Peptides against a protein of PDB entry 8BZL. Designs and how they scored, part 63

Target 1, 228 residues: chain A of PDB entry 8BZL
Amino acid sequence: SYDRAITVFSPDGHLFQVEYAQEAVKKGSTAVGVRGRDIVVLGVEKKSVAKLQDERTVRKICALDDNVCMAFAGLTADARIVINRARVECQSHRLTVEDPVTVEYITRYIASLKQRYTQSNGRRPFGISALIVGFDFDGTPRLYQTDPSGTYHAWKANAIGRGAKSVREFLEKNYTDEAIETDDLTIKLVIKALLEVVQSGGKNIELAVMRRDQSLKILNPEEIEKYV
Target 2, 242 residues: chain B of PDB entry 8BZL
Amino acid sequence: SRRYDSRTTIFSPEGRLYQVEYAMEAIGHAGTCLGILANDGVLLAAERRNIHKLLDEVFFSEKIYKLNEDMACSVAGITSDANVLTNELRLIAQRYLLQYQEPIPCEQLVTALCDIKQAYTQFGGKRPFGVSLLYIGWDKHYGFQLYQSDPSGNYGGWKATCIGNNSAAAVSMLKQDYKEGEMTLKSALALAIKVLNKTMDVSKLSAEKVEIATLTRENGKTVIRVLKQKEVEQLIKKHEEE

## One batch from the design tools (peptide; made by RFdiffusion4, then SolubleMPNN)

Design b1_p12_1_s4 (from b1_p12_1, 5 letters changed)
Fold by OpenDDE base, seed 3:
Structure b1_p12_1_s4 (fold): chain B 228 residues (1-228), chain C 242 residues (1-242), chain A 12 residues (1-12)
Amino acid sequence: as target 1 above (228 residues)
Amino acid sequence: as target 2 above (242 residues)
Amino acid sequence: MPEFGEGPALYG
């Protein structure tokens, strides 16, 4: 029945609903991820919070587990579904395997979930890309990116959302071993990258930092301004 | 565009979900609903459009629904959809209570429904719910709370907000007059009347056209009260005298 | 995040 949301191949082999979901991602605010030596940093473009909005309910960066964080671009409601499932999987893994997930494992789980929604009858693709960062149990920092198709890759640095192209171009030029030599330099790199597309400086940036053997830290605006 | 607006919710070439956008448009035609958070309580104020003399005594608010002992909501949009969603909210709350022997946290109830709304935007053979909701509640975690959700399954917490007809104008007025940290329930009620008076397309605001519910804490219990018509009349009168 | 009075804030 044509009444069902179906992702089907076009005659030329395209999955249009997946491609269109990728266009939905481009409508999302920009997110950037950078892997440092002993740090992973997520930065997101902070849309101006409405004056009367509760800021606590405005989260673009979320923890999946103690060792894994995610930023996304695209449909916020879709992202919530993915986040919730990923969190459940992280907890399940801890219970069954007695170790936290690797960043690759949870990325693959999310990717598989997304892929199923591209192939299942009566489902549309998730309209989100995600940057997933964290530390493996051996202390190795990781950064992965997923898209609506369910593909995933490991990155040194990457960006998603509306300003992703400009941010990526900046990162391609400026991501060097020297630029990530320290935690502070890595944070500065993320901020500088976001400033390529974000106006009004640090006030419109949200940053999350995860250091080795430390919990996720969301930087406050004052802390961000120190790096600007 | 027509191919994507008439079918099950799918992405347009531009990455838009037109059915969700159209559902939101439908809500814009609904009566105005306001929510205001105060230091000592939270309120909902809603426009009552269905005033028919032959309606049996509406002991129950047309637009404001008690969800449990600690939460209420108001609805803007398709009435039938609203009934389904409000019933689902009640069921979710009761299931939680049964399972955990404590009331569901406010945000958790909101998110549970939002996940359902989202599903109706993603699964085939379903259309989005043509309903936005305002939620008021109290829990031990965050105290008094106000939330808004839309057909997409998005939600947010608010100090004050509006859905339905002329919501943008109402929000603008709320932004101007809402005093953060100084809002009492009394002042919130006055603000609600002020905003409704300007937002509703009526020559004169009358108590019969407005439903107001307050949520307060008394003796360690949540009290949800729908204001009597006489109380609303007094609020309107007071506003007219200012 | 829904901004009140603005078009559908579907995208984050």
Scores: peptide ipSAE 0.139, ipTM 0.705, DockQ to the pose 0.392; fails the geometry check
Fold by OpenDDE base, seed 5:
Structure b1_p12_1_s4 (fold): chain B 228 residues (1-228), chain C 242 residues (1-242), chain A 12 residues (1-12)
Amino acid sequence: as target 1 above (228 residues)
Amino acid sequence: as target 2 above (242 residues)
Amino acid sequence: MPEFGEGPALYG
């Protein structure tokens, strides 16, 4: 019966629909996240916005709460669903626990949501990976990644999407304590990492920064050019 | 490849959703619909293909639907799917109005439907809607707006765009001729006729084959008007004289 | 050049 999409194990123990969802992520534009000392930075490759398209409606970096933001790679419509669920959970947590979510908590929530869609009858996996950054209430900067399987890990730096391999290789070589010693250096590291895969410099990069006790700030093109 | 195109919307090995892509292909066979945002209004122009002399009721608009007092949409794709989605849009708008005692913001209505579309791409036993929509509207937050949505549940805001048959060619023409910041509704109407004349698979553009709706603000109220055939004829004539 | 009017890309 073709009406039942079930993520099932292959004879060799693979969940093909999850693996194929991971391939969908690789079709997405590149996103990078870096944890600094007192800053978290997300950078995303801007797809060439059609000349007549409103840039306001094309956002790849979204706030989940005042202390947490997310970038994604993969299916945009799937991402919207995940973002909305996460936002609701963040608000619910504030109401029930009287504290903002930790970055780990909301990551685990998103991961659990994704995992359920890999096991529930009549559902396909989410075709997205996410970089989730923010600050815990103790002021600790955090970076997490989650994939279509519902796995998640904490990172110092990571990348997702089509250029993720090259960006990760760059970060593995260049992420040092000296490279993240200041906020500006951390931002520069993200830009340099994205420039490994993005053509035409700062105009094709979207950058968001979150500093300790500050809201998410999306940098304008002029601000980005200062770091190039 | 056939195994991934015939089932519930599942990923191919390459990460493609073939059922969504095929739904988009179905839209390419539909009549052309275009939208243009102007400084003083927004318009939809749509190809009317079903001109049956035996139709008892001249439906003033086959492809343009009023959603509420501040929004309208045009559809390209499977008619039955379009009817379901347009009905849902109306219901969503009315529920919001009832709950909040104010009209639903344009983008919020679009997003609500897009979430439904997305669900039909993710849940088993469902197929994607074979429909793309253009939305025109006004709200107090962003003024005049134009949106496009597709079977995947993706959407975007536009200054001008096109869906349906020859949409790529139409969009290319819109890119060339659209003057950002200087577009009046009058100029937008002329541009719409120009684009339709070149992109419709008709020997001669006639008013009977074109539906045009404008959304404007008059005395602090939104006015959605479908142009009369005579008005469309005048626009066509003017284009032919240029 | 990004083709105008391509609906929102499935993949972002």
Scores: peptide ipSAE 0.135, ipTM 0.649, DockQ to the pose 0.461; fails the geometry check
Fold by OpenDDE base, seed 1:
Structure b1_p12_1_s4 (fold): chain B 228 residues (1-228), chain C 242 residues (1-242), chain A 12 residues (1-12)
Amino acid sequence: as target 1 above (228 residues)
Amino acid sequence: as target 2 above (242 residues)
Amino acid sequence: MPEFGEGPALYG
């Protein structure tokens, strides 16, 4: 059966395992990314952290380097593998090229990694999509999205995971130059977008902000509530 | 569903890894293991199922394994898989110590094994490990720690958790009775007995059927101690009096 | 999805 083979095309040209990996992404919590003028913002739906769970170990937004961060939707263990490899590549690039990676470069690296896992016999695709945000050395904010196939594109705003459709529809309607005129407005846009699918307000949102020439900042719940 | 459950490394049309889910289900049939983090230590408590009269009266641990001087784990699932994974944990910890001349941080050891578990879900010709683990440890970065990992290669840190038989009920009880910020090792031990008494399918909890290990700090050193049967008996007796 | 308790989630 073509749908059970990892690296074969169906007669009609489908890579079913890649498509099914995309379905795995839809089981993940929603993540949203927005590129502002001088800011990039990632927001993720927090699954209800079990009362006894250590929040430190539940991170859906991670730094890849000082200038790049990533959110994901899909298989958490798969994401860890991708994140680790991306981090190693970022450090390697700094050592060999003497500059930080561009957001596009690291996105392409991740995309290539994913693509190889769609073409190697005995390896299943990664069950993750990722939103990768950051700043290039020239100060340009970037947002990229990758999927299990290894495809990637640059975006102004996008969403992945369970509620991605609703969030994207919201962003399509509300992403304007006026809506991203300031950093605060950009943050507010992300929160509003997530609130389309997240219940119980700001308590279930993780938000990361990267401003030009600044490090990644994870907003605390109190900071998030200021924008709600 | 059966069409996609026979291969170890394929997604279903719904994006599910059935063999991973089935491995997790298999763990539910294993003996109960719980972990509780306290302010002054961390503990593992595990159900003993293999009580045989012909076993040597030598101190044996069926489910609790010392990994290094600062970490121990408990296992629920396939025994042979558990042996492989616990051995790998020891090797990883030793290699790190040799390389860096310091003990491996707790979370790094957990993640290293989790990456192995994950690989067995992604690479062909392999099956998921039918094992969940609870890890207890101390390091200079985060102090006392409790982690749980599953066949998927996912993990999390916990204040208290349970794996194996009746784990959901155990977690519910832990959630109700665990007092954040006020948990002493003594109270944690009492809570462990309380939870095991309710979750183990036995009419009466006995010390022979329970393994308990504590991890504490004494004089700047980690001490991992498996409780003696008499100590466990005393804990059970105290619980029965309440 | 089968309920496996409050352990680590397969999907994040």
Scores: peptide ipSAE 0.202, ipTM 0.729, DockQ to the pose 0.620

Design b1_p12_1_s4 (from b1_p12_1, 5 letters changed)
Fold by OpenDDE base, seed 2:
Structure b1_p12_1_s4 (fold): chain B 228 residues (1-228), chain C 242 residues (1-242), chain A 12 residues (1-12)
Amino acid sequence: as target 1 above (228 residues)
Amino acid sequence: as target 2 above (242 residues)
Amino acid sequence: MPEFGEGPALYG
C-alpha cells in the first residue's frame, strides 16, 4: 500500500517512491562520466531513434552553462525540468555573484531541488540520475553524480542507467593514473567502458568532451570511430 | 492503524505520530555514529559505509561535518535529508555570528534546527526528516557538550550516546564502561573503538571503515580534528592488543 | 549496501 502513496515512510523506514524512482533510472539508457587530468568526458548510449523522429529532439547530454554539462538516465521529461532549473540558476549566479557556478554548487542546487520533491505533498520524486561534469574557475575538472533522493557525490568516474553496473566494473578495473594520462587516453577509456554495454560499436555512442578553458564539444561519429 | 501510518504526520487514535516513528526506524538502517564527552574534549566516531575506489578524494569526512569553528556533527539516516539539515545548521550558525559578532551557543544551534525538524512534523504537506544528529561543541557557557536530536525535533545533552545501526546495543555498552568524571579524551577514543568493534557487523574493524573527529581546546581556541587513517589504525591495534 | 556505481546509498 505504501508504494502507491506520496513519498512517505513505510513502517520499516523506507521511502518507496524514492526507491522506485531509482528503479526508473535503471531503465534509462547508460551514461558514463570520467574525469581526466585536464578533461571531462561524458558518454551516452544512443537509443535507436524511431524512423521519422528528429534526432535533434533526443539529447541526453545537455549544457547547463559554458563550464558545466550534464548527462542523465531516467525519465526524459523529468530531466528537462531539472535542466531548465539548473540553467536558470547558472545564469542567476553569474549575474549575482559575477562568477560562473562551481560544478559542486550547481550539483548541490540540483540535489536540493530533487530532495524537496521527496518531502512535499502532491509531488513525486524525480525519476532521474545525473552525471554533472565541468571545470571550476580555478581550472579543476569535476565529476558529480546525483540520484532521485537528492544525494550527490564527487567521482573520478561513474555510470548511471541500465548498463551502469557493467560499465562501473570496467572502470574500477581500468581507471588508473596511466589510463587518464592524456586527453586521448581518457576519451578511449570512456569509449571502451561504454562498449561493455553498447552493441554495434561507436555509431551507437554519443560523446561530449570538455577540456580546460574550452567549450563543450560533441564528437561526431567519425571522430568516435578513431578511438574504437 | 494503516490509515494513520500512510499519510502526512498526524496523530493516531492512540496518540502516536507514526511517520515520526517510521522516520526513526529509517535511521536504524544508517551506519553507527557514537559521541563521547570527556573532561578534556569531545569526540564523534562514525561508521563509513561508502567506500568506493572511484569516489573522488574526500577532503575531510563523509559522515562528520564541521558546522563552525566550535561545533561539528555526525548524521545517521537519509543522506539527502542530512545534507539539507547540515547546510541549514551552517547557515544558522553564520547568521548568528554576523548578527551578534560571537559564535552561537551550542544548545541554541541545536534548538534552532530542532524547531525546523518539529515544524516538518506539525505542518501539513511535508514528511519528517529521516535523520538523527549527534552534535559536539564547545562554548563559554557550558564548555564541552554532546547533543543528540531526532526526527521529532526532540534533543538532549549526553555524556555518551549512539545513533544509527545497533544504537541500543552501543548505548548499553557505553553505560557499562563510561566512567563519569574520569573520562579523558584518550580513554574516550579507546571506548569508541571498543564499542564500534562490537556493534559494527564486521568480522574485523578496519581504519577505512571508521571516521573519528575530536574537539579540543588549545590556547583558548577550539580545535576540530579528523583523525588520520594511521591514527585510527593505531587505536584499533591498541584495542586488539588489550 | 549499494554496489559500486549505483550511486550513494539512500541511507547513510
Scores: peptide ipSAE 0.031, ipTM 0.512, DockQ to the pose 0.036; fails the geometry check

Design b1_p12_2_s1 (from b1_p12_2, 6 letters changed)
Fold by OpenDDE base, seed 3:
Structure b1_p12_2_s1 (fold): chain B 228 residues (1-228), chain C 242 residues (1-242), chain A 12 residues (1-12)
Amino acid sequence: as target 1 above (228 residues)
Amino acid sequence: as target 2 above (242 residues)
Amino acid sequence: SRAERIEDLLYL
């Protein structure tokens, strides 16, 4: 009975709607994020797009601002709502504070939004996790993860979605200071991590790279193949 | 009774607030947090469960939050709820400072948050916060203080207390070993390690699994310090030798 | 258990 209710506590102290939202995230394709020394990299498994579907309409990586990028796993429609609110907040912050948001700030904003949807009647949790990467104004690279509960943490590397467990296990073994010593090595680490779960190699991977003092760059398939 | 379990926090026919009770049950699944008041300071000791190699280094402890220059808190319960409440505590403290040009008294900060918690148990369209907090602080009115608050919005001052997993057993141990009027910060730290060693359901206590913060007064200023891992290791080692 | 892992992620 409680599992079908609005987000309320069960007798044993569980928030089943939040737990089920986390299960919804696992239905999403895998996303991985890695923080390098002077680079942040997001990689996603490309969902097989129907032959007649415009590939441009299926974006799992999006810019929130010039200095912040996000990848998500879970419900696409839910993600759109979160992304739009985050973008508005980034612009509002620029207007009011005269500086871009820190990656932590916008992560906390998103986390608070998600948390609110776990506590208000007549609302369900967001069925998405997100990896948020970017640079603070001081040039420090950041990686954060948010869950449907509104929990967020800073990471060196992490993964979300269907293959997240396998990707995390790979990253736990292979993330070293040596493995992120250069931008190229960092990119290679992300690709190798995704290849643990992605079938058919580099063609099914989308990669976004943000270097210090540079805009977000989405790598083309040919650029990705150079790292495989 | 079952119909009231799934609705907004309302009274059952028996007069119970089941959603508040269930929120408190949820806190029982959280890591153990201890607070101990000493004559020369106060401390928080918290279980650290999430040890992931890929986590970024957090400047401050995961479970212990600095609220202002004179107060810190530890949390047990839902992490996202805790983040919202700790941010609110900081905002309340800052608004008070701006309005009155002095730090908020410890109990007033605790009460302000408790009013918010209580509201989430009474007003429609909300669920209780699944969080208990321990507060440590110093003010000119009462000196060193330790408070506990729960999802109901209830709070109390304590000499020593525990929230989270195995809290009842911890409180019983604290009652036995706490020496009123004789508690130094050093003895409080030793007591915290002793209690955590018995309550954390681990075969062996390690410094990696424990966060400790102390609040002291030095030269008329409050000092909030998170103990280094090496210092925690020394405390554990000393306990193992006793 | 799966529930315990979720709890560890959800709870501080």
Scores: peptide ipSAE 0.128, ipTM 0.751, DockQ to the pose 0.036
Fold by OpenDDE base, seed 1:
Structure b1_p12_2_s1 (fold): chain B 228 residues (1-228), chain C 242 residues (1-242), chain A 12 residues (1-12)
Amino acid sequence: as target 1 above (228 residues)
Amino acid sequence: as target 2 above (242 residues)
Amino acid sequence: SRAERIEDLLYL
């Protein structure tokens, strides 16, 4: 049957469906993650929520557990599947190991899930990249990125989605120890990075902040404007 | 590239799922369905296209389906696909009720179906469902709710929205006329007629071509009611007089 | 365009 989604190698050694899934990620709005000293920050370009749409149902940033948050770019429906699987794993880990997952652990789980969908006959890759942030039990802030291939790496700062290149270029220039010396400076760095690609200023930005030993906080527009 | 257009569950070089997009395009040719959330209820209004005089079964509602005591949906797209999905919704809702001895939350029912839709976009040998749905419901968590889902398995909550033929124009009209916080079910019904009158390619809107269902709360119970033809006629008449 | 609207619905 010629119509089965098969991720196969090209003659030149490329996995086209994985590469094309990476192109799907670029259709998503920009997300940025920054690891500070005692803070992790996710920022996303707010898609113009249709005036009559319930904002509650439009989330680009989601909690996976109390200590882990994720932003994604790409296919929204694909993201929901990954998020749900990750949440189940976080809870399962708490039950089995009696400790919350490390950020690396849950990232590796997500990455493994994605990888399996690149190798399983009759499945297409997930059309999403994710920025996964949080704190390990020892209080260490972490930032990871994963892509449709199932590859993942730890980062100080990174971006995904449509404007990711410009945001990364900004971060490469402006991510310094001084720029992340305080929580407020770290938040400001994320906002400045997003403003490289986001039109109409702080109104189109969503920010999630996780501080050491604190729960995830989504900043309201007024709080964001204080940093802009 | 046209080469990727015919294959299900395959990304194009541009990262597009053409079969999902084509399914969404096909839904644009289906009869119009709209939903409006009010403070005191929620409604669905749908275009009835199949008025065949030889139909033995008077389908009171061709496009509006009761899912459980607290939820209903309307469908735009392939009828056979819609039947499968609406049946699945009923099964999911019933299984939840049996398992937990309480009604399934509205959003959870929507997401359960959306996960099925998504799977049909990711697993080989499957085609996307050629159906979009509007869901109306009530639960103790969020009260009255309106959701829309598409062939991708994406969904969203709405104050007002439209699927099917001329949906973009309908949504634009809803954006103009919907008054947040002030929408009564009565006003919502009037708005529904107004929008349908402009979006349905008919010279005159008739009650035979429109199905309307309302979901309200009475004495702590959800009431789902399909409006009688006479009631729809009265709504149309009122609109013509304004 | 219709295509752009569809794309906006599919990707986030």
Scores: peptide ipSAE 0.416, ipTM 0.792, DockQ to the pose 0.830; fails the geometry check
Fold by OpenDDE base, seed 5:
Structure b1_p12_2_s1 (fold): chain B 228 residues (1-228), chain C 242 residues (1-242), chain A 12 residues (1-12)
Amino acid sequence: as target 1 above (228 residues)
Amino acid sequence: as target 2 above (242 residues)
Amino acid sequence: SRAERIEDLLYL
């Protein structure tokens, strides 16, 4: 196979394929993550699933391990590859280190994977950003974001996808210690943030909640409506 | 810019993969293929376009392929690409069987191929496969299943769906007539004929232009059967009488 | 449009 250089520097120092992959992320529906005191919450804009499509096969939020979950925005097929690689790494870490991954560790792994696809000949960048949330073994809630470049940072709250700018602006104004004082308030904050960009209210929102020492819980529509 | 159209695995400035999109467009010109999930089975119905009297091999099915004892697929798009992918599906299924001594779950087979498709959209020097597939199957995990996959490596489970020519119109008709929880295989067959009659670019639907396969369970075994021409004729006749 | 429909199939 003739490997052609895909991601190369422009004369002015730009990696256009990385920048364009970031544009691919903006085509994805909005996802938001918020770190509370003892909770992490992911919220996503539900894409209208075709009436005859099985909803179980359309997932924007997924578990990577018992203590880590991820939401993504961008190319669905690319996301599947990243998710699978991350899951394998989580299991491998459990086997080799005998402890679950820290949220930072798995984020760094994903980031490194993405970065390699920006530097490897004959590969295009992944067209996805991800919000990675979970708990470290010490019970500390964590939220990280990755982008197509392979950069990653820890956040108190963040958003990705088409409505990310508006959601971030909302979070910058409304994320306070008081706003995350309780689990319920944290969930409400996520819902309010998503409502900045989601039309038709709570019916088009999917929420995932992970509390300390608890598994990922996807809220049903009725549970979401209680917070609206 | 046309510059991004010529390279198979690069993003456009807008974050689009044009070669993937163009592959999907190419599939829109292929013959129609329907899949319908019923309570007691699942079916594929496909348009047969190549009716040449001089074809020496009576291909029982031009577009429907048995993958293993529990799964079949139908294809829309480039025939050569379809042959490669169907062969790969068979190999994946067989390797799994050998490794685990049990049939591959339906979704796992679909995802394995979809990962291959995705790779052809991400690695340089490769073009996307110009093929969409419908998969029908049975496994112990989910029972009867219907899946669709496209050149991007995306897939989804469906109660009913369509690929190829006039697929959008077909899907619309399926949405109107598909009754969840009440769909028998008999009703599904009738629905397939109804939709094909409206979506195929033919003045009159004939049995020679339609391939239908059903997947059922009999005595704890999966049965994949291609309907005989006479059976298809009866279905068409029944539709014309309604 | 058909193009928009295709894009909708590719991105989440």
Scores: peptide ipSAE 0.404, ipTM 0.780, DockQ to the pose 0.838; fails the geometry check

Design b1_p12_2_s1 (from b1_p12_2, 6 letters changed)
Fold by OpenDDE base, seed 2:
Structure b1_p12_2_s1 (fold): chain B 228 residues (1-228), chain C 242 residues (1-242), chain A 12 residues (1-12)
Amino acid sequence: as target 1 above (228 residues)
Amino acid sequence: as target 2 above (242 residues)
Amino acid sequence: SRAERIEDLLYL
């Protein structure tokens, strides 16, 4: 059945549903990613978990594989779909190619998935952007961003969500080789960037770090406060 | 704009999914359902509105459904949608059991249904399900669990929560009275009655208007029990004496 | 607002 095209061009050449999906991303809390020399760091604004809610079920940062993790901003349920498909692809790649995915590969997969949802009849775009970080097999740290449109690019540092503009402006001014010279400095840069938009300091920040040949580590609040 | 209200899976200019939001709004008019997690069990308490003298069902549960031996749910929203979703939950659980020869983990069952719900918000020609669910369960991974899901396909784990009519007020009361780490099933039952008494749109709480189910572990087995009317009456009476 | 509460439930 010709399910009515949801995403169509406007007379002026805009894909409004994609643009509006980008507005959905802006409703998400801020996420920031920074590539250091031998580290990748994701930081997110903690949503105030309602009293009595299990924090375990409220995750803005997730592992896609042992060498790749992702933060997102936007529709939570949409994110779950993307995450699950990405995880399946990571495992499939390991089975078929006998190597882990590169960060670029899985980013391209996610981007392609998103793009298909902008062009398929009867489907709306995903209302999420993602920051994807990790290490390639050669030990190179990578940071990518994907948008609802299915575009993706590699970044040194970037941000998504509500405060992304302010965070990016901060990073543009403060991201230098000196600022990422050490793992600790890189982490500190992420925290400082988030503090541009996050109120009440380190208590409202979640940080994840990945180093070469190491698993994703979520820092506890006490560890975060050491960098503040 | 009316243009975005009429289509089921379209973003508004502000990035909103109005049909999902409206489905969530509709659930606010449904009867109240509570879930409370305790150290030794988990419970569902639901408002029973359909009290008809001519009802020919001896074992009638209006809002609480057994999903498998380890899980039950309560529903708020459109009854027909609820029936479809509860049946799907049972099928998912059974297929998993058949395939893996073990019960489906609680969160996996919840997420499986949530993925279906989400799909109905993203694929054209479909409307969101007008149903929120509370799930209670036990598995070997996390023990006793309470989850809530909504029409968006979002879900969360909870110590205590409420869906349906006056859910915000109920959640506020639960936040005040829920004692983390000290909640017994007995105290949870008392809390459920207390909250329902204040949040139900009834002049007086009666056992006829309340359904309660408990999930416990006995001798390494999950036991799901719907409380008898007399047991509920005793709980109400005890609350009135306090 | 109710709308804000709903948005808070839908977006991360």
Scores: peptide ipSAE 0.318, ipTM 0.721, DockQ to the pose 0.822; fails the geometry check

